# Designs tried in a protein design run: peptides against a protein of PDB entry 5OOQ. Part 113

Target 1, 227 residues: chain A of PDB entry 5OOQ
Amino acid sequence: YREDVRQVVTHPANALSFLQPGRLVEISVNGKDNYGWGAVVDFAKRINKRNPSAVYTDHESYIVNVVVNTMYIDSPVNLLKPFNPTLPEGIRPAEEGEKSICAVIPITLDSIKSIGNLRLYMPKDIRASGQKETVGKSLREVNRRFPDGIPVLDPVKNMKIEDEDFLKLMKKIDVLNTKLSSNPLTNSMRLEELYGKYSRKHDLHEDMKQLKRKISESQAVIQLDDL

## One batch from the design tools (peptide; made by RFdiffusion4, then SolubleMPNN)

Design b2_p19_6_s2 (from b2_p19_6, 8 letters changed)
Fold by OpenDDE base, seed 2:
Structure b2_p19_6_s2 (fold): chain B 227 residues (1-227), chain A 19 residues (1-19)
Amino acid sequence: as target 1 above (227 residues)
Amino acid sequence: MELKVFEENEENVKTLKLS
């Protein structure tokens, strides 16, 4: 059920409006590379220049650039390409005892484990020298202040996901296991119905453009260096 | 250095000083 909730939360129709610059997200790439909590830089619709007709799943159709402070120091970060989520071989988080550095990595929505209810003030130009390290220091401070974990957005209260089927799912999850329907097929079918509703309701391309504009306007005065 | 915490929605923001 946790994965089912994650699928709904990270769907473009729900997630994009909460991927403002500085939004904290918990990152897991390919189910094994856990970078921990990072900060959103920006996002864009995924475009394949070599194959413009390529069709991606909803969860792979957008690229989110995030600052992480857990990149292994010897990772080939120079090979990273903005808005290319296919990471080069060797790009990985530092293991215990290894040194880490700050990096900006492009990820898909499917690599988001959780969306936090916290936002950092971000530098105007994160690509400038020293800026991502400043964000890295902020991430360390956040983790220090929240030793029990960074708070996660509530899908209903914070994200305002009001779909009836999703609400029913959430209610079931909150109920005791004895009263809970644990049939994976039923849950899968319900998720498919939800995705269908989102696809019909939203023009994701137009929504993205509108959201980016609103984000830019709201963040114009809010800079980390101005604090 | 500040951190914004969202409780219910984006209108309910608490700002925390980090440094």
Scores: peptide ipSAE 0.135, ipTM 0.774, DockQ to the pose 0.149
Fold by OpenDDE base, seed 3:
Structure b2_p19_6_s2 (fold): chain B 227 residues (1-227), chain A 19 residues (1-19)
Amino acid sequence: as target 1 above (227 residues)
Amino acid sequence: MELKVFEENEENVKTLKLS
């Protein structure tokens, strides 16, 4: 059920307007590599220059550059390619007892576990020497300030997702969280049905989706210029 | 240490004082 909400929240139509520079996001790459909370640098539409006809899923159609402070120190960070979300072998978060460094990694929207309700002030040139470490220090400070976790954006109150099917989905999830003990199978099926309806509605309203994306992109660009 | 942050739905920049 959390995954269903995540799919909606991280959809470009909803997420992009909140991926301003410095936005805190919780990162999980390939569902295995948990980098924890990072800070957004920027994002761009994924373009395959070699195959312009390449069609990406909605969640893979954008690349988000994020500063993390949990990169394993011996990871081949020099092999990272900007705007290439396919990470080289060996790029991973540090495990317990291992040393970590700060790095900028390109991720897809699908690698965002949650979007935080906090945004850091970012240095103008994050790639300059020492700037990533400054962000890393800020991330540590935030984590220290919020030992119980960084507050996550509320999809309805903060993100203003007003889609009727999504609202129904959220209500159903709330009910399920309280009543999972009674009939989990039936409740799960209903949740899938609601998600299906939401997905179909968005497929039918592709024009609205594209418009929302354009608006979100425009807002992101404006915010970048103000920093 | 002071940390400058933007909070969603708040137009004003909040400075979180980190103890």
Scores: peptide ipSAE 0.209, ipTM 0.764, DockQ to the pose 0.260; fails the geometry check
Fold by OpenDDE base, seed 4:
Structure b2_p19_6_s2 (fold): chain B 227 residues (1-227), chain A 19 residues (1-19)
Amino acid sequence: as target 1 above (227 residues)
Amino acid sequence: MELKVFEENEENVKTLKLS
């Protein structure tokens, strides 16, 4: 059920409007590489220059660039390709006892575990020298201030997901939190129905353009004052 | 060190004071 909620929350129809610069997101790549909380730089629709006719799932159709401060120091970050979510071998988070560095990594929506209710004020040019480290410092401070975890957006109250099927799913989760009985098959079928509805209701491309415009207009990004 | 953050339900920027 948690995965079902995650799928709905991270669907482009719901997630993109909350992926403003500085938005905190919890990152898990390929279900195994946990980078922890990172900060959104930007996002774009996934394009394949080699195969323009490539069709991606909804959750793989956008690339989100995020700053993480947990990249293993010896990761081949120089091999990262912009807007390519297929990460080179060796790109991984630091393990316990290993040193980490700040990096910008391209991820898909499917790699978002949670969307936080907090946004950092981001530098105007994250690629400038030292700017990633500044964000990294901010991330460390956020984690320090929230030892029990960064608050997650409420799908209903904050994200205003009002889909009836989703609300029913949430109610079922509440019931199941009290009851250990899960029916994975029923949940999977409901998710497909939900995704089908979202896919049909939204022209994701146009929505993205509108969102990008709004984001660019809202980029009264207050510079991180010298922490 | 002051950390400036936006909270989703708040119209105003919250400044978290670093203790």
Scores: peptide ipSAE 0.198, ipTM 0.753, DockQ to the pose 0.236
Fold by OpenDDE base, seed 1:
Structure b2_p19_6_s2 (fold): chain B 227 residues (1-227), chain A 19 residues (1-19)
Amino acid sequence: as target 1 above (227 residues)
Amino acid sequence: MELKVFEENEENVKTLKLS
């Protein structure tokens, strides 16, 4: 059910009010380029000046500019244009063993995997020299503090999504989580049995990761209260 | 540097100081 939740969460009607400057978002471009967690700079409605009649899907109708600290160092970042989500060839995250740099990239809502419940204090002028690196440093610090994953906004409690079908979906997920909580997470067979009843087999691994993240998030929130 | 946190079960925003 992960993708179903993501589709609802990243819909403009729900997401835009939570894309304030500094909001952490988890980024995946083209379904393969994972930049990890970045920080929102700003967003705007997508306008095609060359083709004003262009119609975009809801999830592609806005562009979000985000600071990432995982850009491959040899990427042609000089070719990046604000509010143009069609990224130049060669723009990609650094792989293991490669060096990375900070960059501001324009993404669509569809490229957001998760919206974090954390916001960074952003520089006033992110385009000024050295400012994106400052944000990059903050991102590193956040990742250091949350080794088990950055907390994600609760769609119902935080985002106030009240769609009936969505609530039913969330309840099903909660029931499943409760069942999993009563059993060892190390029992892969049990996990397969449980998720097999509700989702496709190929989604099992991702669902398990999501559950682990949720548990970590709840623990992280508790720890934050101790700070 | 400050970090604002929205708690999962609360609408409260906490500001955390980054090291």
Scores: peptide ipSAE 0.130, ipTM 0.761, DockQ to the pose 0.198; fails the geometry check

Design b2_p19_6_s3 (from b2_p19_6, 10 letters changed)
Fold by OpenDDE base, seed 4:
Structure b2_p19_6_s3 (fold): chain B 227 residues (1-227), chain A 19 residues (1-19)
Amino acid sequence: as target 1 above (227 residues)
Amino acid sequence: MELKIFEEDENNIKTLKLE
């Protein structure tokens, strides 16, 4: 059930509006590499330059650049490619007893475990010398201040997810937290229905984003002509 | 250095800044 909620929360139709610069997100890459809480730098639609016709799943269709402070110090961070979520071999979080460094890593929405209800003030140029480390210090301080965990966005109260099936899912989870006996099969069918609805919403969101970009571009051209 | 509330948006989301 937690995974079902995560799938809905991290769907582009819901997540993208909350991935502002500095947004805290909990990161788990490929379900194995837990980087803990990081801070969003930016995001972009995933583009395959080698195969422009490549079709990605909804959760893999965007790349989110995040600052983490848990990168293993001997990870080949120099091999990281901007906006390439396929991480090189050896890129991993530091284990207990290992030293860590700050790094910007590209992840997919599928690698977001949770979205925090907090943002960090982000430097204007995160790639400038020392800026990642500043964010790293902030992340350490946040973790220190929230020993019980960073507050997570409420899907209903904060994210305003009002889908009836999702609300039913949330109610079911609440009931299941009290009763362990709910059939996993019923949840999978509901998840498919939810995905169908969110896919439509995502299409609309992309259309709106494209329209906004066109409007902004047109306005920029007008401003340039007026100069 | 201490994290301070830099900004709070309309949705009560706090932006924290280290100062």
Scores: peptide ipSAE 0.480, ipTM 0.917, DockQ to the pose 0.081
Fold by OpenDDE base, seed 3:
Structure b2_p19_6_s3 (fold): chain B 227 residues (1-227), chain A 19 residues (1-19)
Amino acid sequence: as target 1 above (227 residues)
Amino acid sequence: MELKIFEEDENNIKTLKLE
């Protein structure tokens, strides 16, 4: 269900209007390389100059440039090509104990795990010397302020996704989350059961993740209002 | 340096700026 929700949320028809400069997004490349939360620089439709007739899936049809502050320091960042989401070998996030640097990486929509309910003020020229590092400092501060996670954009309330099947999924996830809050053990089993039922029609695991994100968003909003 | 709310849009999305 979580993956189903992610597929809907990251679909171009839904995601692109929320990928403004500075939008926080959680990044996972190829399902393995987790860069954490980054900031959107810009996006463009993917164009294959070598094969103009190339057809991409919806989730691979756009390239999003994002600033991350978790790039492994010895990654060959000089080999990064703007608007090429096929990352060179060796481009990876820093592991525990490794030093990281700020970098701009091109990703597809499929590499977006979550869209945050926050934006960073972005420098006009992110590629200018020191600008990526400024964004990196902002990202660190955001993470510090939100130790329980950055609030995720609500697909229904914020993104205005009105698909009936999606709304049903979200409602089921909400019910599961409510049950989990009242009795952790019973709610977890019931959430899993409801998720299983929805997953049979639509993958509910992603719906549960979205519900958790909604809770996190509510907490994050409270923290921001206290600023 | 402190993150401050720079702007809030019609959808209550806050833009944060480090100052």
Scores: peptide ipSAE 0.476, ipTM 0.914, DockQ to the pose 0.095
Fold by OpenDDE base, seed 2:
Parts: structure tokens; C-alpha cells; sequence
Structure b2_p19_6_s3 (fold): chain B 227 residues (1-227), chain A 19 residues (1-19)
């Protein structure tokens, strides 16, 4: 059930509005590389310049740039390509006893384990010397202040996910946390239905964003003509 | 340096800043 919730929460229709600069997110890449909590720099729709016709799943269709402070010190961070979530060989979190550094890594939505209910103040230019280290210090301080874990966004109360099936799922999870009675198969079927609904919502959201950009561009042109 | 509340948005999400 946790994975089912994660799938809904990290869907673009739900997640993108909460991926503001500085938003804390818990990161796991390839199901094994746990970077812990990082801070969002920005995000963009995934574009494959080599294959413009490439079709990505919803959870792979966006790239989120995040600052992590757990990068293994000997990782080839210089080989990181902006907006390329396919990480070079050797890019990994530091293990116990290893030294770590701060790095900005591009990840997909599928690499987000959870979205935190906190944001960090982000420098204007995170790529400037020393800025990512400042964020790294902030991350360490946050982790120190929350020894039991950084507070996670409530999908219903905070994210305002009002899908009836999702609400039922959450209720079931709450009940299951008290009584494990729900069949995983029924939940999977409901999840597919939810994905269908979220996909449509996402399409509408993207359309609205495009329209807003067009309006803004048109207004900018008008203002230039009036100057 | 101390992490302080920099801002709270309309959704009661706190932005923390290291000062």
C-alpha cells in the first residue's frame, strides 16, 4: 500500500505543484541508491534531444534537479549532465564510513520516496561556488532537528488529493495500520483507475500552463509595443 | 549558524533559512 500511495503522490498531476525550489524530497535512485533527503532546485519536462519522439511514463516524464549532501566523494560528479536522469556509472551515495559531498543530481519523479512538508531557502544561483554546500549544511541541520524523520506531506490535507478512490485507499491504509484486511489485488485495480484520472488531470494542467505562458508572452509583447 | 523560519506560505508550509 505504501508503494501505491507513493505512485499517486509522485504522479505529475499531484507532485509538480509541490516541487518548488527548496522543497525537501526523499530520494532513492534505481531502488537501491538512497540519497536521503535532498532539496529541490527546479524541475522540467523531460526532453530527449536525440529522440524527440521518445515516450516516457508519467513518473519518468519530468526531471527534478535536487541538491543532496550524501554523494560519495569519489563519484564522478563532473560527468553529471544537467537534465539527464541517467546517471553515470559510479554516481552513488556514500556508504557508512565513506565521505560525502554535496551535488546536484537530476532524478525522475519515480525516484522520490516522499515529499517533505518543509522547504529550504534556496540560493539564487545554486551552481555558484559554495552555494550547494550551504544547502548541504541546511540539510544536515534539518536532519538534526528531526531525528524521527522530516515531516512528510499529507496527501489529503496538504496535497489536497480528493480522488474518492484514493481517499478510500487512505482510509483502508489507516484501517489496515490497525487491521491488515485489504486484498492487494483490489488495490492494484483501483490504482489503475486512479492513474487514468490523474493522467487526464495532468493533461489539463499542462494545457493550462501552456496557455498561461502564451498569455504572458503576449502581454510582454504588448508591453514592449507600448514602450 | 541557525536554521530559522524564513517564510510561511498560504498552505502553512515553512521555508527554513540558515542564518
Amino acid sequence: as target 1 above (227 residues)
Amino acid sequence: MELKIFEEDENNIKTLKLE
Scores: peptide ipSAE 0.461, ipTM 0.912, DockQ to the pose 0.079
Fold by OpenDDE base, seed 1:
Structure b2_p19_6_s3 (fold): chain B 227 residues (1-227), chain A 19 residues (1-19)
Amino acid sequence: as target 1 above (227 residues)
Amino acid sequence: MELKIFEEDENNIKTLKLE
């Protein structure tokens, strides 16, 4: 169900109005390159100048420029082209033990894992020397403040998605969450292990992850209100 | 440096600034 939610949330009809400068978004490119949370710079409709007749899917029809602070230091960042989501070979996040740098990368909507309910103050000119590093520092601080995860926009309450099928999906998820939360085993430190075994039979693994995220989001929001 | 609320929009979305 998580992917179903993501598909709806990241659809242009829903996502674009929340991609203001500084909006936090969680980024995954090619299903494997996880950059973590970045900050939106801007977005534009994807246009192929060489092939104007090119038709993109909804989730690939826009390019979002984002600041990330997890770029591998030896990545060929000089080869990055603004508004070109086809990243050069070697552009990747830093792995464990590797050094990272700040970079602005163009991504598609399909590369957004989640949209945060927070924005960062953005420099007027992100391309100016040192500005992306400033955003990078802010990103680090945000991650430090939210160790359990950055709060995510509520698709219904915040994004006002009113699609009937989507609402049914969300209700189903809520029911599952309630069932999970009512289970005394949810308080166990072995919850993940337990439900991992259980999910083989009932496919509840993703539901558990969603529940954990929701709990983290709720806690994060409370923590933010205390700032 | 501390992360502070810079502004809040009509939808209660907070913009944070590092100071």
Scores: peptide ipSAE 0.407, ipTM 0.897, DockQ to the pose 0.089

Design b2_p19_6_s4 (from b2_p19_6, 9 letters changed)
Fold by OpenDDE base, seed 5:
Structure b2_p19_6_s4 (fold): chain B 227 residues (1-227), chain A 19 residues (1-19)
Amino acid sequence: as target 1 above (227 residues)
Amino acid sequence: PELKIFEENEKNIKTLKLE
């Protein structure tokens, strides 16, 4: 069920308007490389210059650049290519006992485990010397302030996902959290229908989300310290 | 210490200053 929710939440039609600079996202690359919480720098539609006819899934159709503070120190970060989510061999998070560094990595939407209900003030030039490390310090501070975990955006209340099938899914999850009986098969079929709807209306949803993003960028900012 | 968390809405975004 969590994966089902994740698929809907991370779909471009839902996620992009919440990927403002500084948005906290929890990152898992290829389902195995957990970088923890990072901060969004920006995102762009994935374009393959070598193969312009390449067709990507919805979750692979955008590249999100994120700052992480958990990159293994000996990772070949110099081999990272901007806007290429296919990470070089050796790019991985630090394991327990290993030293980590800050890095900007390009990821797909499919690599987002969770979207946080928190943003960082981002430096204007993240590529400038020392700026990634500043963001890294802020990430550490956030983790310190939220020992029980960074708050996640509510798909309904915060993200305003109003699809009836999704709402039914969420209600079922709430009931299941109260009563531990999971039947994942029924939910998977509904998700396929949801994705079908999103794919058909992708362009309209993208436009809508872009507009929502612009509105969100102009919104009043509540400082975490005031919370 | 735990902070009181307010929900994100159209008017309010939770933001932490970079230090």
Scores: peptide ipSAE 0.065, ipTM 0.769, DockQ to the pose 0.135
Fold by OpenDDE base, seed 2:
Structure b2_p19_6_s4 (fold): chain B 227 residues (1-227), chain A 19 residues (1-19)
Amino acid sequence: as target 1 above (227 residues)
Amino acid sequence: PELKIFEENEKNIKTLKLE
């Protein structure tokens, strides 16, 4: 059930509006490399320049750039390519006893384990010298202040996911936390139906984002003409 | 550095100054 919730929460239709600069996200790459909590820099729709016809799943269709402070010091961070979520060999979090550094890594939505209910103030230019280390210090301070864990966004109260089937799922989980009675198979079938609904919502979200950009561009042009 | 905590929505942001 936790994975089912994660799939819904990290779907573009729900997640993108909460991936503002500085948003804390918990990162797990390939289900193995746990970087812990990082801070969102930005996100963009995934474009394959070599294969423009490439079709990605919803959870792989966006790239999120995040600052992590747990990168292994000897990782080949210089080989990281912006907006390429396929990480070079050797890119991994530091293990216990190893030294870590701050790095900006591109991840997919599928690599987000949790979205935090906290947002850091981000430097204007995170790629400038010393800026990622500043964010790294902030991340350490956050972890210090929240020893029991960083608060996670509530999918219903905070993210305003109002899908009836999802609400039923959440209620079932709450009940299951008291009584483990729901059949996982029935939930999986409902999840597919939910994905169909989210796909439609995502199309609307992209349209709205494009419209907002057009409006902003038009307003900028008008201001230039009035100057 | 400021830490913003969102309580319910983007309008309810508590900013914690990281001193």
Scores: peptide ipSAE 0.150, ipTM 0.769, DockQ to the pose 0.169
Fold by OpenDDE base, seed 3:
Structure b2_p19_6_s4 (fold): chain B 227 residues (1-227), chain A 19 residues (1-19)
Amino acid sequence: as target 1 above (227 residues)
Amino acid sequence: PELKIFEENEKNIKTLKLE
């Protein structure tokens, strides 16, 4: 059920409007590499220039660039390609006892474990020298101030997900918190129905354009350089 | 240095001190 909720929350129809610059997101790449909380730089629809007819799943159809402060220091960060979520071999978070650095990594929506209810003010040019480190310091400070964890957006109260099937899922989770595995197939079917509804009701291309515009318009408000 | 953050739940901006 938790994964089902994550799938709905990270679906483009729900997540993109909350991926403003500076939005805190918890990152897990391929379900194995946990980078912890990072800050969103920007996002774009995934385009395959080599195969324009390529169809991606909803959760893989967008690339989100995020600043992390947990990158292993000896990771080949120079091989990172913007808007390429297929990370080079060796790109990984630092393990215990290893040194870490700040990096911007491209991830898919599927790599978002949770979306925080906090948004950092970001530098205008995150790729400029020293800017990633500034964000890294901010991330450390946030983690220090929230020792019990960064607060997560409430799917209903904050994200305004009002789909009836989703609300039913949330209620089931609340009621069956101890029985999360009781009816996995039923929940999976409902999740598919939700995706069907999203596909029918949302034009993700148009939504993205509108969201990018809104982000651009509000960018000055959240830029650290303007403070 | 101070850091401003936006909290979605409260729709407000808070200032954090950076250590």
Scores: peptide ipSAE 0.225, ipTM 0.784, DockQ to the pose 0.263
Fold by OpenDDE base, seed 1:
Structure b2_p19_6_s4 (fold): chain B 227 residues (1-227), chain A 19 residues (1-19)
Amino acid sequence: as target 1 above (227 residues)
Amino acid sequence: PELKIFEENEKNIKTLKLE
């Protein structure tokens, strides 16, 4: 269900209005490269100059430039191309015990794990010498101040997602969370199992998947009409 | 060092002093 919610939240129709400069976003590339929380620089519609007929999915149709402070120091950052979300080989976050540096990386919406309820004040020219490091320091400070995690935007209260099916999904999730929290046998490891069992029992996963599809299709139609 | 942040519900920049 979390993935289904993420898909709705990171859909262009919902996410773009919250990707202002300095917006904190949690970044995971290819489901394995976790950069942690970064700060949005800007975003642009993805255009393939070599193949103008290229059709991207909704979640891959925009490029978001983000500052991260967890880039592995020996990553070939010089090979990064602005507005190219296909990252060069070797671009990865630092592992435990490795040194990290600040970098600006282009990502797709699909690489956003969460959208934070905080924005940093961003330098006017992030490409200027030392500016990304300034943002990096700010990111470290934010993480220090929020040891329990950076607050995430509420899809309904903050993002104002008013889709009826989505609201129903969110209510179901809330009910599930309440039931799980009330179970004394629930520890962190069993919560996932219990959630899985509940999801299968109530076909919530399929409902969410259908909802995601419906929302995506509906939004795609709206976007096509607005183009 | 001062941390300048925006809160989503606030249009104003809040400056948090680092203790």
Scores: peptide ipSAE 0.201, ipTM 0.736, DockQ to the pose 0.258

